Peptides against a protein of PDB entry 1Y0J. Designs and how they scored, part 10

Target 1, 39 residues: chain A of PDB entry 1Y0J
Amino acid sequence: EARECVNCGATATPLWRRDRTGHYLCNACGLYHKMNGQN

## One batch from the design tools (peptide; aimed at target 1 N7 Y24)

Design b2_p15_5_s2 (made by RFdiffusion4, then SolubleMPNN; from b2_p15_5, 6 letters changed)
Fold by OpenDDE base, seed 4:
Structure b2_p15_5_s2 (fold): chain B 39 residues (1-39), chain A 15 residues (1-15)
Amino acid sequence: as target 1 above (39 residues)
Amino acid sequence: EEEERYRRLLEEYRK
């Protein structure tokens, strides 16, 4: 098992984030989701 | 979806 961003599949990121349902997102995707309210 | 914004963000961490 290895953590990966549920949006883009990245396995490395400066900061792991999570969406409102608890799924892991890389920093980039997390910020994107935050700005667009889920994408 | 803000395609360009998303692309710019990804370029710093992956793409």
Scores: peptide ipSAE 0.083, ipTM 0.573, DockQ to the pose 0.040
OpenDDE base, seeds 1, 2, 3, 5: peptide ipSAE 0.116, 0.075, 0.075, 0.067; ipTM 0.582, 0.554, 0.561, 0.544; seed 1 fails the geometry check

Design b2_p15_5_s3 (made by RFdiffusion4, then SolubleMPNN; from b2_p15_5, 6 letters changed)
Fold by OpenDDE base, seed 4:
Structure b2_p15_5_s3 (fold): chain B 39 residues (1-39), chain A 15 residues (1-15)
Amino acid sequence: as target 1 above (39 residues)
Amino acid sequence: EEEARYRELLEEYRK
């Protein structure tokens, strides 16, 4: 199975991140959510 | 099975 960013759907990223609920985010989306306090 | 569970989570997250 291929991992997918729950926000944008990307399947490839330099660094996988996770939001506070445990969902996987690509690096870009993870940083965006972190800066804006979004889940 | 695990893939199906993951897809379900994605759908809920994007709602």
Scores: peptide ipSAE 0.071, ipTM 0.544, DockQ to the pose 0.470
OpenDDE base, seeds 1, 2, 3, 5: peptide ipSAE 0.063, 0.068, 0.053, 0.038; ipTM 0.521, 0.537, 0.540, 0.487

Design b2_p15_5_s4 (made by RFdiffusion4, then SolubleMPNN; from b2_p15_5, 5 letters changed)
Fold by OpenDDE base, seed 5:
Structure b2_p15_5_s4 (fold): chain B 39 residues (1-39), chain A 15 residues (1-15)
Amino acid sequence: as target 1 above (39 residues)
Amino acid sequence: EEAERERKLLEEYRK
């Protein structure tokens, strides 16, 4: 299982998040999407 | 502004 952020490609993060459709995001990208409503 | 927010979040994450 080599998980990676669908937005930036990061393979490690202090906290994995998921977008509305279930795709994995690193903590930073997840927070960005949460703040801006995706991308 | 969104680009700047993204940059800041990524910068903090990668420190």
Scores: peptide ipSAE 0.062, ipTM 0.571, DockQ to the pose 0.038
OpenDDE base, seeds 1, 2, 3, 4: peptide ipSAE 0.032, 0.058, 0.035, 0.037; ipTM 0.472, 0.566, 0.497, 0.468

Design b2_p15_6 (made by RFdiffusion4)
Pose (drawn by RFdiffusion4):
Structure b2_p15_6 (pose): chain A 39 residues (1-39), chain P 15 residues (1-15)
Amino acid sequence: as target 1 above (39 residues)
Amino acid sequence: TLARKEAIMARQLAA
C-alpha cells in the first residue's frame, strides 16, 4: 500500500525509514540496516 | 529472491 519493502514486503509498518542509498525500508528491515551497520 | 530484491531497489532509485 504505502511502499514495497525490499526485505519482507510488509506495508503495515507504523513508519517508513529511508536508507542512505535512498531505498524505502520499514521499521523492521530499516532498523536492521541501522543496527547492523553493514548492508 | 536476490534478483527480485535488486529489481525493487532499482525501481525505488529510478523514482

Design b2_p15_6_s1 (made by RFdiffusion4, then SolubleMPNN; from b2_p15_6, 8 letters changed)
Fold by OpenDDE base, seed 3:
Structure b2_p15_6_s1 (fold): chain B 39 residues (1-39), chain A 15 residues (1-15)
Amino acid sequence: as target 1 above (39 residues)
Amino acid sequence: DEERRRALMERQLAE
């Protein structure tokens, strides 16, 4: 398996997150996406 | 992580 953040390409993260359509994001990018809502 | 944030803004995610 080779999972990577769709935003930054990171392959390792303390916690994998997903956006509203199911794309995988690393913890950092996921939090940013969540906090900025529509952005 | 600013570069990552900018990249996220530029990319159309969850569309």
Scores: peptide ipSAE 0.096, ipTM 0.650, DockQ to the pose 0.110
OpenDDE base, seeds 1, 2, 4, 5: peptide ipSAE 0.060, 0.087, 0.060, 0.071; ipTM 0.544, 0.619, 0.558, 0.575; seeds 1, 4, 5 fail the geometry check

Design b2_p15_6_s2 (made by RFdiffusion4, then SolubleMPNN; from b2_p15_6, 8 letters changed)
Fold by OpenDDE base, seed 2:
Structure b2_p15_6_s2 (fold): chain B 39 residues (1-39), chain A 15 residues (1-15)
Amino acid sequence: as target 1 above (39 residues)
Amino acid sequence: REEERAALMARQLAE
């Protein structure tokens, strides 16, 4: 097993985040997604 | 949803 960010493919991050449908995002991608909206 | 996907793509291009 190995979790990976659905956006960039990173397998390591200081904090795992999740999008509205439950997919995992690394901290950086999750923050960018949040900053640019979730529409 | 499409806008959400576009935002994620923008992140990839910015890196």
Scores: peptide ipSAE 0.093, ipTM 0.675, DockQ to the pose 0.060
OpenDDE base, seeds 1, 3, 4, 5: peptide ipSAE 0.061, 0.087, 0.068, 0.093; ipTM 0.550, 0.641, 0.595, 0.654; seed 3 fails the geometry check

Design b2_p15_6_s3 (made by RFdiffusion4, then SolubleMPNN; from b2_p15_6, 7 letters changed)
Fold by OpenDDE base, seed 4:
Structure b2_p15_6_s3 (fold): chain B 39 residues (1-39), chain A 15 residues (1-15)
Amino acid sequence: as target 1 above (39 residues)
Amino acid sequence: EEERRAAIRARQLAE
């Protein structure tokens, strides 16, 4: 199976990030989450 | 929408 962003469901990104609970986010969603504390 | 995100989180825990 392919990794999925827990916010948008994307399966491809130039950089995988992780939220505070350890789940994977794509780069764009990870940056948004880091900046705002939520998706 | 939250249910969709919860499903993805659950799949990640099962990887």
Scores: peptide ipSAE 0.548, ipTM 0.840, DockQ to the pose 0.629
OpenDDE base, seeds 1, 2, 3, 5: peptide ipSAE 0.506, 0.124, 0.427, 0.187; ipTM 0.827, 0.670, 0.795, 0.689

Design b2_p15_6_s4 (made by RFdiffusion4, then SolubleMPNN; from b2_p15_6, 9 letters changed)
Fold by OpenDDE base, seed 4:
Structure b2_p15_6_s4 (fold): chain B 39 residues (1-39), chain A 15 residues (1-15)
Amino acid sequence: as target 1 above (39 residues)
Amino acid sequence: EEERRQQLRARQLAE
């Protein structure tokens, strides 16, 4: 199955990121999470 | 909304 961003559910992104617990985030959500400490 | 994210996390664990 396709990987999904745990915040927005996107299945495609220029760069997969991971949150502090190891879950995958799309690039946009990962940057937001990093800057604000939340999804 | 948090429940939606929990479902996504669960799917990732089952991946």
Scores: peptide ipSAE 0.350, ipTM 0.773, DockQ to the pose 0.550
OpenDDE base, seeds 1, 2, 3, 5: peptide ipSAE 0.064, 0.054, 0.130, 0.070; ipTM 0.568, 0.542, 0.724, 0.568; seed 5 fails the geometry check

Design b2_p15_7 (made by RFdiffusion4)
Pose (drawn by RFdiffusion4):
Structure b2_p15_7 (pose): chain A 39 residues (1-39), chain P 15 residues (1-15)
Amino acid sequence: as target 1 above (39 residues)
Amino acid sequence: PPPPPPPRRPPPPPP
């Protein structure tokens, strides 16, 4: 609905986080790219 | 404009 997640596809996220590369990530897959540090 | 999404990868494990 809102956007297409690149890791899970869950559009029922409370919020969307954009990565530094410009990708759209959810509160789960987006948090991973922050906490992991790497890609 | 944001880049197109890359091919989907498997979901990462939960924390």

Design b2_p15_7_s1 (made by RFdiffusion4, then SolubleMPNN)
Fold by OpenDDE base, seed 5:
Structure b2_p15_7_s1 (fold): chain B 39 residues (1-39), chain A 15 residues (1-15)
Amino acid sequence: as target 1 above (39 residues)
Amino acid sequence: PPPPPPPRRPPPPPP
């Protein structure tokens, strides 16, 4: 039931984000993917 | 069923 970032596997983050397909990303991975045009 | 999750990748580089 614990959420995890689909990119790096982090289970805790100050802010949960989502990628363009709706998968959960931690704040750091979400920002990285957003800025680099990744999924 | 829903598609499998994408492959895991390393976290972004530290700031």
Scores: peptide ipSAE 0.084, ipTM 0.595, DockQ to the pose 0.559
OpenDDE base, seeds 1, 2, 3, 4: peptide ipSAE 0.076, 0.080, 0.083, 0.073; ipTM 0.573, 0.599, 0.597, 0.567

Design b2_p15_8 (made by RFdiffusion4)
Pose (drawn by RFdiffusion4):
Structure b2_p15_8 (pose): chain A 39 residues (1-39), chain P 15 residues (1-15)
Amino acid sequence: as target 1 above (39 residues)
Amino acid sequence: PPPPPPPSPHTPPPP
């Protein structure tokens, strides 16, 4: 609905986080790209 | 907001 997640596809996220590369990630897959540090 | 660039290969999060 809101956007297409590149890791899970869950559009029922409370918020969306954009990665530095410009991708759209959720509160779960987006948090992973932050906490992991790597890609 | 602008559309995202095509996804690049990456390591997905664990379950």

Design b2_p15_8_s1 (made by RFdiffusion4, then SolubleMPNN; from b2_p15_8 with P1E S8L H10F)
Fold by OpenDDE base, seed 2:
Structure b2_p15_8_s1 (fold): chain B 39 residues (1-39), chain A 15 residues (1-15)
Amino acid sequence: as target 1 above (39 residues)
Amino acid sequence: EPPPPPPLPFTPPPP
């Protein structure tokens, strides 16, 4: 069992984030989505 | 263990 960012596929991150529908995102992708109104 | 969710549409990494 390995968690993966649903955007970039990363399996490790300093901080796991979740989007508004519960998908896991790495910190970088989560912040990118948030900054662009996508998370 | 439930299957992982489908991937979101790809967005580029932050600059």
Scores: peptide ipSAE 0.103, ipTM 0.599, DockQ to the pose 0.383
OpenDDE base, seeds 1, 3, 4, 5: peptide ipSAE 0.096, 0.046, 0.073, 0.102; ipTM 0.603, 0.528, 0.590, 0.603

Design b2_p15_8_s2 (made by RFdiffusion4, then SolubleMPNN; from b2_p15_8, 4 letters changed)
Fold by OpenDDE base, seed 2:
Structure b2_p15_8_s2 (fold): chain B 39 residues (1-39), chain A 15 residues (1-15)
Amino acid sequence: as target 1 above (39 residues)
Amino acid sequence: EPPPPPPEPFVPPPP
């Protein structure tokens, strides 16, 4: 039931983000995803 | 529970 970053599996982050399709990402992965757009 | 991960390729976490 615990939230996980769908990219790195982290269960804790200073800021939960969501990608354009609604998947939960940690702050670091969310920013990296947005900037590099590999998914 | 979070949604399933997106399709590959994954984005490596920043250093």
Scores: peptide ipSAE 0.231, ipTM 0.669, DockQ to the pose 0.488
OpenDDE base, seeds 1, 3, 4, 5: peptide ipSAE 0.093, 0.083, 0.225, 0.094; ipTM 0.608, 0.596, 0.663, 0.606

Design b2_p15_8_s3 (made by RFdiffusion4, then SolubleMPNN; from b2_p15_8 with P1E S8Q H10F)
Fold by OpenDDE base, seed 3:
Order: structure tokens, then sequence, then C-alpha cells
Structure b2_p15_8_s3 (fold): chain B 39 residues (1-39), chain A 15 residues (1-15)
């Protein structure tokens, strides 16, 4: 099955990221959470 | 393969 960003639901991204608990985030959401200390 | 994780509360990414 297809991977989804756990934050925004996107199924495609230039780079998949993961939060501290291992959930997948799209690049944009991953960077946002990294900058704001979320996920 | 493991089941997908539950969705997280939405916070919009930067513009």
Amino acid sequence: as target 1 above (39 residues)
Amino acid sequence: EPPPPPPQPFTPPPP
C-alpha cells in the first residue's frame, strides 16, 4: 500500500521524513515539526 | 508489514 504523511495525508513528497516516534511525514511537514518541536 | 500508524493532529506546514 501507499505511504501517507501522518500530519497532512500527502502520499507523495520529494523526501520522506520520520518523527521521533517513527511516524512518516512528508518533507514539508517534517521540516515544520522539526522547526517547531512537534512530533 | 506493520499496520500504518494513526494520523496525527494537523498542523499546517510553512508556506
Scores: peptide ipSAE 0.078, ipTM 0.583, DockQ to the pose 0.395
OpenDDE base, seeds 1, 2, 4, 5: peptide ipSAE 0.076, 0.055, 0.058, 0.054; ipTM 0.592, 0.542, 0.547, 0.525

Design b2_p15_8_s4 (made by RFdiffusion4, then SolubleMPNN; from b2_p15_8 with S8L H10F)
Fold by OpenDDE base, seed 5:
Formats: sequence, C-alpha cells, structure tokens
Structure b2_p15_8_s4 (fold): chain B 39 residues (1-39), chain A 15 residues (1-15)
Amino acid sequence: as target 1 above (39 residues)
Amino acid sequence: PPPPPPPLPFTPPPP
C-alpha cells in the first residue's frame, strides 16, 4: 500500500505534503499547489 | 495506512 502524489504519481519524495482537502502531494507538487492556490 | 485518494488533474511542477 504505497503512497503516491495525487498530482504527478510520484511514490517517493523528500517530504510528503497534503493539500487543503487532505490529498497527498510530493514536496514539489505541494509547493506548486500551495503557491498557485490549486487543488 | 489509509488508501490514497483518487488522482487530481495533473498540473506540472514549477520549472
């Protein structure tokens, strides 16, 4: 039951993040979504 | 651990 980034599908990241609705994001996608106000 | 949520529409990371 491996975790994956809901945006890009990455299964490994230096830091797991979550968006405002609780979806798991890799560090890069999490920062992108945070800065751009996206999903 | 809980299962992962469904994928969101893809947006590329910053350059």
Scores: peptide ipSAE 0.097, ipTM 0.595, DockQ to the pose 0.446
OpenDDE base, seeds 1, 2, 3, 4: peptide ipSAE 0.051, 0.066, 0.064, 0.056; ipTM 0.544, 0.581, 0.575, 0.557

## One batch from the design tools (peptide; aimed at target 1 H23)

Design b2_p16_1 (made by RFdiffusion4)
Pose (drawn by RFdiffusion4):
Structure b2_p16_1 (pose): chain A 39 residues (1-39), chain P 16 residues (1-16)
Amino acid sequence: as target 1 above (39 residues)
Amino acid sequence: EEEEEEELEEEIEEQE
């Protein structure tokens, strides 16, 4: 609905986080790219 | 490099 997640596809996220590369990630897959540090 | 940037823009557009 809102956007297409590149890791899970869950559009029922409370909020969306954009990665530095410009991708759209959810509160889960987006958090992983932050906490992991790597890609 | 220009082709990689175009591909990244297309991926981001598909996500929208």

Design b2_p16_1_s1 (made by RFdiffusion4, then SolubleMPNN; from b2_p16_1, 5 letters changed)
Fold by OpenDDE base, seed 3:
Parts: C-alpha cells; sequence; structure tokens
Structure b2_p16_1_s1 (fold): chain B 39 residues (1-39), chain A 16 residues (1-16)
C-alpha cells in the first residue's frame, strides 16, 4: 500500500503510526510527535 | 490510548 508520512514524506518505515486525526506518520515522526505531546 | 494506537499501527505495518 502506497502511503507517506504526513510529517516528513517518508514512504517506508518499520512501523506506521497515526496521529489523533488519523494521518499516517512514520515511526520516527510518530515518536517525535509523541514526545512533543502530539501523538 | 497510546497502547491501542501502537497495536493498530503494528497491525497496519504487518500488512506492508
Amino acid sequence: as target 1 above (39 residues)
Amino acid sequence: EEEERRELAEEIARQE
């Protein structure tokens, strides 16, 4: 399935995450947002 | 709901 991280545009990641609004985030960006209160 | 979200994310990731 083609998708990209809404934050960095990455098209591949070991673990796709989603933000509170349902947008896809790569693992790295997901963790970054989590640590910054935006998980 | 971080744990539930993680589980869902893992499920999605396994499909790719």
Scores: peptide ipSAE 0.075, ipTM 0.589, DockQ to the pose 0.063
OpenDDE base, seeds 1, 2, 4, 5: peptide ipSAE 0.064, 0.060, 0.063, 0.061; ipTM 0.585, 0.523, 0.577, 0.525

Design b2_p16_1_s2 (made by RFdiffusion4, then SolubleMPNN; from b2_p16_1, 10 letters changed)
Fold by OpenDDE base, seed 2:
Structure b2_p16_1_s2 (fold): chain B 39 residues (1-39), chain A 16 residues (1-16)
Amino acid sequence: as target 1 above (39 residues)
Amino acid sequence: AAAAEAALAAEIAAQE
């Protein structure tokens, strides 16, 4: 199935991540959120 | 917790 990062819209990533509310994030955005606590 | 969430997401992605 097609999946998109809720932050940047990317459909491909080496590692999908998920936030506390269950939204999918690409690896890059997931790490960015983790490091900065924001988009 | 964040690591666990990421791992779960990766597993789901792997089966897609």
Scores: peptide ipSAE 0.097, ipTM 0.575, DockQ to the pose 0.066
OpenDDE base, seeds 1, 3, 4, 5: peptide ipSAE 0.093, 0.086, 0.083, 0.091; ipTM 0.588, 0.572, 0.562, 0.577

Design b2_p16_1_s3 (made by RFdiffusion4, then SolubleMPNN; from b2_p16_1, 8 letters changed)
Fold by OpenDDE base, seed 1:
Structure b2_p16_1_s3 (fold): chain B 39 residues (1-39), chain A 16 residues (1-16)
Amino acid sequence: as target 1 above (39 residues)
Amino acid sequence: DEEAARRLAEEIARQE
């Protein structure tokens, strides 16, 4: 299996982020959510 | 879901 963002499903990103339980987020989703609080 | 997004944003912010 390929690693994928749990928010958008992207499989490639310049920076993988992780929540405290180890779920992966792409950089874009991470920054977007941080800046806008939108989902 | 703004509430879910807020929680996610807070979690991500802890990584910076």
Scores: peptide ipSAE 0.080, ipTM 0.582, DockQ to the pose 0.063
OpenDDE base, seeds 2, 3, 4, 5: peptide ipSAE 0.066, 0.055, 0.051, 0.079; ipTM 0.566, 0.518, 0.509, 0.580

Design b2_p16_1_s4 (made by RFdiffusion4, then SolubleMPNN; from b2_p16_1, 6 letters changed)
Fold by OpenDDE base, seed 3:
Structure b2_p16_1_s4 (fold): chain B 39 residues (1-39), chain A 16 residues (1-16)
Amino acid sequence: as target 1 above (39 residues)
Amino acid sequence: EEEERRRLAEEIARQE
C-alpha cells in the first residue's frame, strides 16, 4: 500500500498537502483546490 | 479522468 492523492490518485509528489479535513493531496492538486475551492 | 485533472493541476502549480 502507498499514499495516494485523493484527487488524481498520484502516489508520488515533491510535497504532500492536506485538505481542511486531513485528506492527502499531491502538491499540484493541493494548489488546484486552493484556487478553485473544490474540484 | 484522473490524468487530465492531474495535468490541469500541474499547469496551475507551474504558475505559482
Scores: peptide ipSAE 0.082, ipTM 0.584, DockQ to the pose 0.036
OpenDDE base, seeds 1, 2, 4, 5: peptide ipSAE 0.065, 0.082, 0.054, 0.075; ipTM 0.576, 0.598, 0.523, 0.585

Design b2_p16_2 (made by RFdiffusion4)
Pose (drawn by RFdiffusion4):
Structure b2_p16_2 (pose): chain A 39 residues (1-39), chain P 16 residues (1-16)
Amino acid sequence: as target 1 above (39 residues)
Amino acid sequence: EEEEEILEEQRELVEE
């Protein structure tokens, strides 16, 4: 509905986080890219 | 144009 997640596809996220590359990630998959540090 | 390129790249990642 809001956007297409590239890791899970869950559009029922409380908020969306954009990665530095410009991708749209949710609160889960987006958090992974932050906490992991790597891609 | 830049936003469209980002969305195309993101769809390619989803297809892979």

Design b2_p16_2_s1 (made by RFdiffusion4, then SolubleMPNN; from b2_p16_2 with E5K L7R E12K V14I)
Fold by OpenDDE base, seed 5:
Structure b2_p16_2_s1 (fold): chain B 39 residues (1-39), chain A 16 residues (1-16)
Amino acid sequence: as target 1 above (39 residues)
Amino acid sequence: EEEEKIREEQRKLIEE
């Protein structure tokens, strides 16, 4: 089982996050989406 | 548009 960021496709990150729908985001994308919202 | 740009930038950084 490999995990990947649903936004950028990254498979490694210092911290996995999840969006409000439960999809995994890498730390960078998670922070971006948290700050700017999904578009 | 901005979200796609961020996605592409992040992919580039990962591929480096």
Scores: peptide ipSAE 0.037, ipTM 0.462, DockQ to the pose 0.058
OpenDDE base, seeds 1, 2, 3, 4: peptide ipSAE 0.028, 0.033, 0.032, 0.033; ipTM 0.456, 0.449, 0.458, 0.454

Design b2_p16_2_s2 (made by RFdiffusion4, then SolubleMPNN; from b2_p16_2, 9 letters changed)
Fold by OpenDDE base, seed 4:
Parts: structure tokens; sequence; C-alpha cells
Structure b2_p16_2_s2 (fold): chain B 39 residues (1-39), chain A 16 residues (1-16)
């Protein structure tokens, strides 16, 4: 599967995260969104 | 926010 972070486009990450609507985020972007009150 | 996106992308690539 060609999974891709919807924020940065990364195709690999130690942990895939997902926003409330199901979009995939790499761990780094997911944490960034979380820390900024998003996602 | 773009700088954080770039940093996040690099981090993801390194972690891969």
Amino acid sequence: as target 1 above (39 residues)
Amino acid sequence: AEEERIRAEQAALIAA
C-alpha cells in the first residue's frame, strides 16, 4: 500500500496516526497537529 | 508552519 502523510507526504514513519476524518499523518505531523490543538 | 512541515518530513525520512 502506498500510504502517504497528508501533511508532509512522507511514506514511512515509526507510527501512523489518523485525524478525526481518517486521513493518515506520519508520527511527527500527527504530534505537531496535536500540540497545536489540531487533528 | 511550513518550517515544521519540512522538519517533520525530514524526521520521518530519517526515522524510516
Scores: peptide ipSAE 0.113, ipTM 0.667, DockQ to the pose 0.050
OpenDDE base, seeds 1, 2, 3, 5: peptide ipSAE 0.090, 0.096, 0.090, 0.092; ipTM 0.563, 0.650, 0.618, 0.625; seed 1 fails the geometry check

Design b2_p16_2_s3 (made by RFdiffusion4, then SolubleMPNN; from b2_p16_2 with E5R E8A E12K V14I)
Fold by OpenDDE base, seed 3:
Structure b2_p16_2_s3 (fold): chain B 39 residues (1-39), chain A 16 residues (1-16)
Amino acid sequence: as target 1 above (39 residues)
Amino acid sequence: EEEERILAEQRKLIEE
């Protein structure tokens, strides 16, 4: 299987996250968007 | 949806 962060394209991360609509984000991108609020 | 569009745009900026 292969998974990619929808934001940066990373294929590996210590923790996969999901946005409110279910898109996969790497840990770093997930935290970034969380810190910058909703859009 | 909006978040998906924004994330896609961010990806493009990173790839540039």
Scores: peptide ipSAE 0.050, ipTM 0.495, DockQ to the pose 0.125
OpenDDE base, seeds 1, 2, 4, 5: peptide ipSAE 0.045, 0.050, 0.034, 0.050; ipTM 0.516, 0.482, 0.474, 0.513

Design b2_p16_2_s4 (made by RFdiffusion4, then SolubleMPNN; from b2_p16_2, 8 letters changed)
Fold by OpenDDE base, seed 2:
Structure b2_p16_2_s4 (fold): chain B 39 residues (1-39), chain A 16 residues (1-16)
Amino acid sequence: as target 1 above (39 residues)
Amino acid sequence: DEEAAILAEQRALIAA
């Protein structure tokens, strides 16, 4: 099915990540998120 | 929450 990064809206990424609340993030946004605030 | 704030900031940077 279709999936979108909750931050940038990307629908494709080499690696899907998920935040602590279960939202999907593309690899890039997930890394930015992790860089700015580790969970 | 804090995570939401981080995402909001990143989203703002992308949208700018």
Scores: peptide ipSAE 0.093, ipTM 0.667, DockQ to the pose 0.097
OpenDDE base, seeds 1, 3, 4, 5: peptide ipSAE 0.072, 0.041, 0.072, 0.082; ipTM 0.605, 0.509, 0.546, 0.556

Design b2_p16_3 (made by RFdiffusion4)
Pose (drawn by RFdiffusion4):
Structure b2_p16_3 (pose): chain A 39 residues (1-39), chain P 16 residues (1-16)
Amino acid sequence: as target 1 above (39 residues)
Amino acid sequence: AARAAELAAIAAAQAP
């Protein structure tokens, strides 16, 4: 609905987070890219 | 300008 997640596809996320590369991630897959540090 | 075009392309690829 809102966007297409590149890790899970869950569009029912409370918010969307954009990665530094410009991708659109959810509160879950987006948090991983932050906490993991790496890609 | 190249970066803006890259961001637009990523946004369009992930559009519903």

Design b2_p16_3_s1 (made by RFdiffusion4, then SolubleMPNN; from b2_p16_3, 8 letters changed)
Fold by OpenDDE base, seed 4:
Structure b2_p16_3_s1 (fold): chain B 39 residues (1-39), chain A 16 residues (1-16)
Amino acid sequence: as target 1 above (39 residues)
Amino acid sequence: EEEARRLAEIEAEQAP
């Protein structure tokens, strides 16, 4: 399989995150959204 | 904000 971050397209990350709708985010993008109240 | 608050951390396998 080839999972991708819906925000930046990264295919590898030390920790996958998921938004409320189940979309995958890399750790960096997930943290950024969470910390800055984005999406 | 509401969506950001619900972000879940999932340890997933790194596919080749």
Scores: peptide ipSAE 0.160, ipTM 0.680, DockQ to the pose 0.135
OpenDDE base, seeds 1, 2, 3, 5: peptide ipSAE 0.115, 0.117, 0.093, 0.143; ipTM 0.676, 0.668, 0.637, 0.673; seeds 2, 5 fail the geometry check

Design b2_p16_3_s2 (made by RFdiffusion4, then SolubleMPNN; from b2_p16_3, 7 letters changed)
Fold by OpenDDE base, seed 3:
Structure b2_p16_3_s2 (fold): chain B 39 residues (1-39), chain A 16 residues (1-16)
Amino acid sequence: as target 1 above (39 residues)
Amino acid sequence: DAEAERLARLAAEQAP
């Protein structure tokens, strides 16, 4: 199966990001979490 | 951390 963002489920993104624990995030979700740092 | 745990849970739910 294709890679997907663990936050939103998107399978396509200009840039795959990873959080500090290695989970894949799409560019948008990665930036959102980085900027807000909540949860 | 809490966010990592949340994301891990979501990842698990999406796992094939």
Scores: peptide ipSAE 0.091, ipTM 0.575, DockQ to the pose 0.162
OpenDDE base, seeds 1, 2, 4, 5: peptide ipSAE 0.083, 0.072, 0.074, 0.088; ipTM 0.565, 0.545, 0.585, 0.628

Design b2_p16_3_s3 (made by RFdiffusion4, then SolubleMPNN; from b2_p16_3 with R3E A4E E6R)
Fold by OpenDDE base, seed 2:
Structure b2_p16_3_s3 (fold): chain B 39 residues (1-39), chain A 16 residues (1-16)
Amino acid sequence: as target 1 above (39 residues)
Amino acid sequence: AAEEARLAAIAAAQAP
């Protein structure tokens, strides 16, 4: 089973990130999370 | 629900 970004569905990224609740995000989506904070 | 909305907003920001 391959990991995928919970936001965009990407299965490849230079850096996997996670949000505070453990969702996996690609680098791009994770950076957007960081910029806009949690909600 | 708020987290789901936040993820949707991120998706929208990356949409063409």
Scores: peptide ipSAE 0.131, ipTM 0.689, DockQ to the pose 0.059
OpenDDE base, seeds 1, 3, 4, 5: peptide ipSAE 0.124, 0.116, 0.130, 0.114; ipTM 0.685, 0.677, 0.690, 0.667

Design b2_p16_3_s4 (made by RFdiffusion4, then SolubleMPNN; from b2_p16_3 with R3E A5E E6R I10L)
Fold by OpenDDE base, seed 2:
Structure b2_p16_3_s4 (fold): chain B 39 residues (1-39), chain A 16 residues (1-16)
Amino acid sequence: as target 1 above (39 residues)
Amino acid sequence: AAEAERLAALAAAQAP
């Protein structure tokens, strides 16, 4: 599958994450959202 | 956050 981070559009990451609605985030974006209280 | 962590683990397992 052509997985893509919904925040930055990255197609590769050492660790895929998901938001509360199940959309894919790269590791960096997932952590950023978490730190800012959006996860 | 707990939900996100669970989903993150699932996503990681699915990562190509």
Scores: peptide ipSAE 0.110, ipTM 0.586, DockQ to the pose 0.230
OpenDDE base, seeds 1, 3, 4, 5: peptide ipSAE 0.039, 0.095, 0.091, 0.085; ipTM 0.452, 0.664, 0.671, 0.655; seed 5 fails the geometry check

Design b2_p16_4 (made by RFdiffusion4)
Pose (drawn by RFdiffusion4):
Structure b2_p16_4 (pose): chain A 39 residues (1-39), chain P 16 residues (1-16)
Amino acid sequence: as target 1 above (39 residues)
Amino acid sequence: VAIPPAELAAFLADLA
């Protein structure tokens, strides 16, 4: 609905986080790209 | 940008 997740596809996320590269990630897959540090 | 499902599952289990 809101956007297409590149890791899970879950659009039922409370909020969306954009990666530095400009991708759209959820609160789960987006958090991974922050906490992991790497890609 | 693609996260392997196993790595994502392990990260979410550790976060919980």

Design b2_p16_4_s1 (made by RFdiffusion4, then SolubleMPNN; from b2_p16_4, 6 letters changed)
Fold by OpenDDE base, seed 5:
Structure b2_p16_4_s1 (fold): chain B 39 residues (1-39), chain A 16 residues (1-16)
Amino acid sequence: as target 1 above (39 residues)
Amino acid sequence: LEIPPEELARFLEELA
């Protein structure tokens, strides 16, 4: 049903991103992972 | 204090 960020649980974001394994991330968490390479 | 990952991410999004 409703999509959720696998990192923070957010259900709304200006831009949905995906990690290398295909999991959905909100825009903010996607940027965090890209910059730090960690949770 | 440790900043929770999701909170840090929000800051990064705000600055981007």
Scores: peptide ipSAE 0.093, ipTM 0.613, DockQ to the pose 0.228
OpenDDE base, seeds 1, 2, 3, 4: peptide ipSAE 0.090, 0.088, 0.062, 0.060; ipTM 0.591, 0.587, 0.539, 0.532

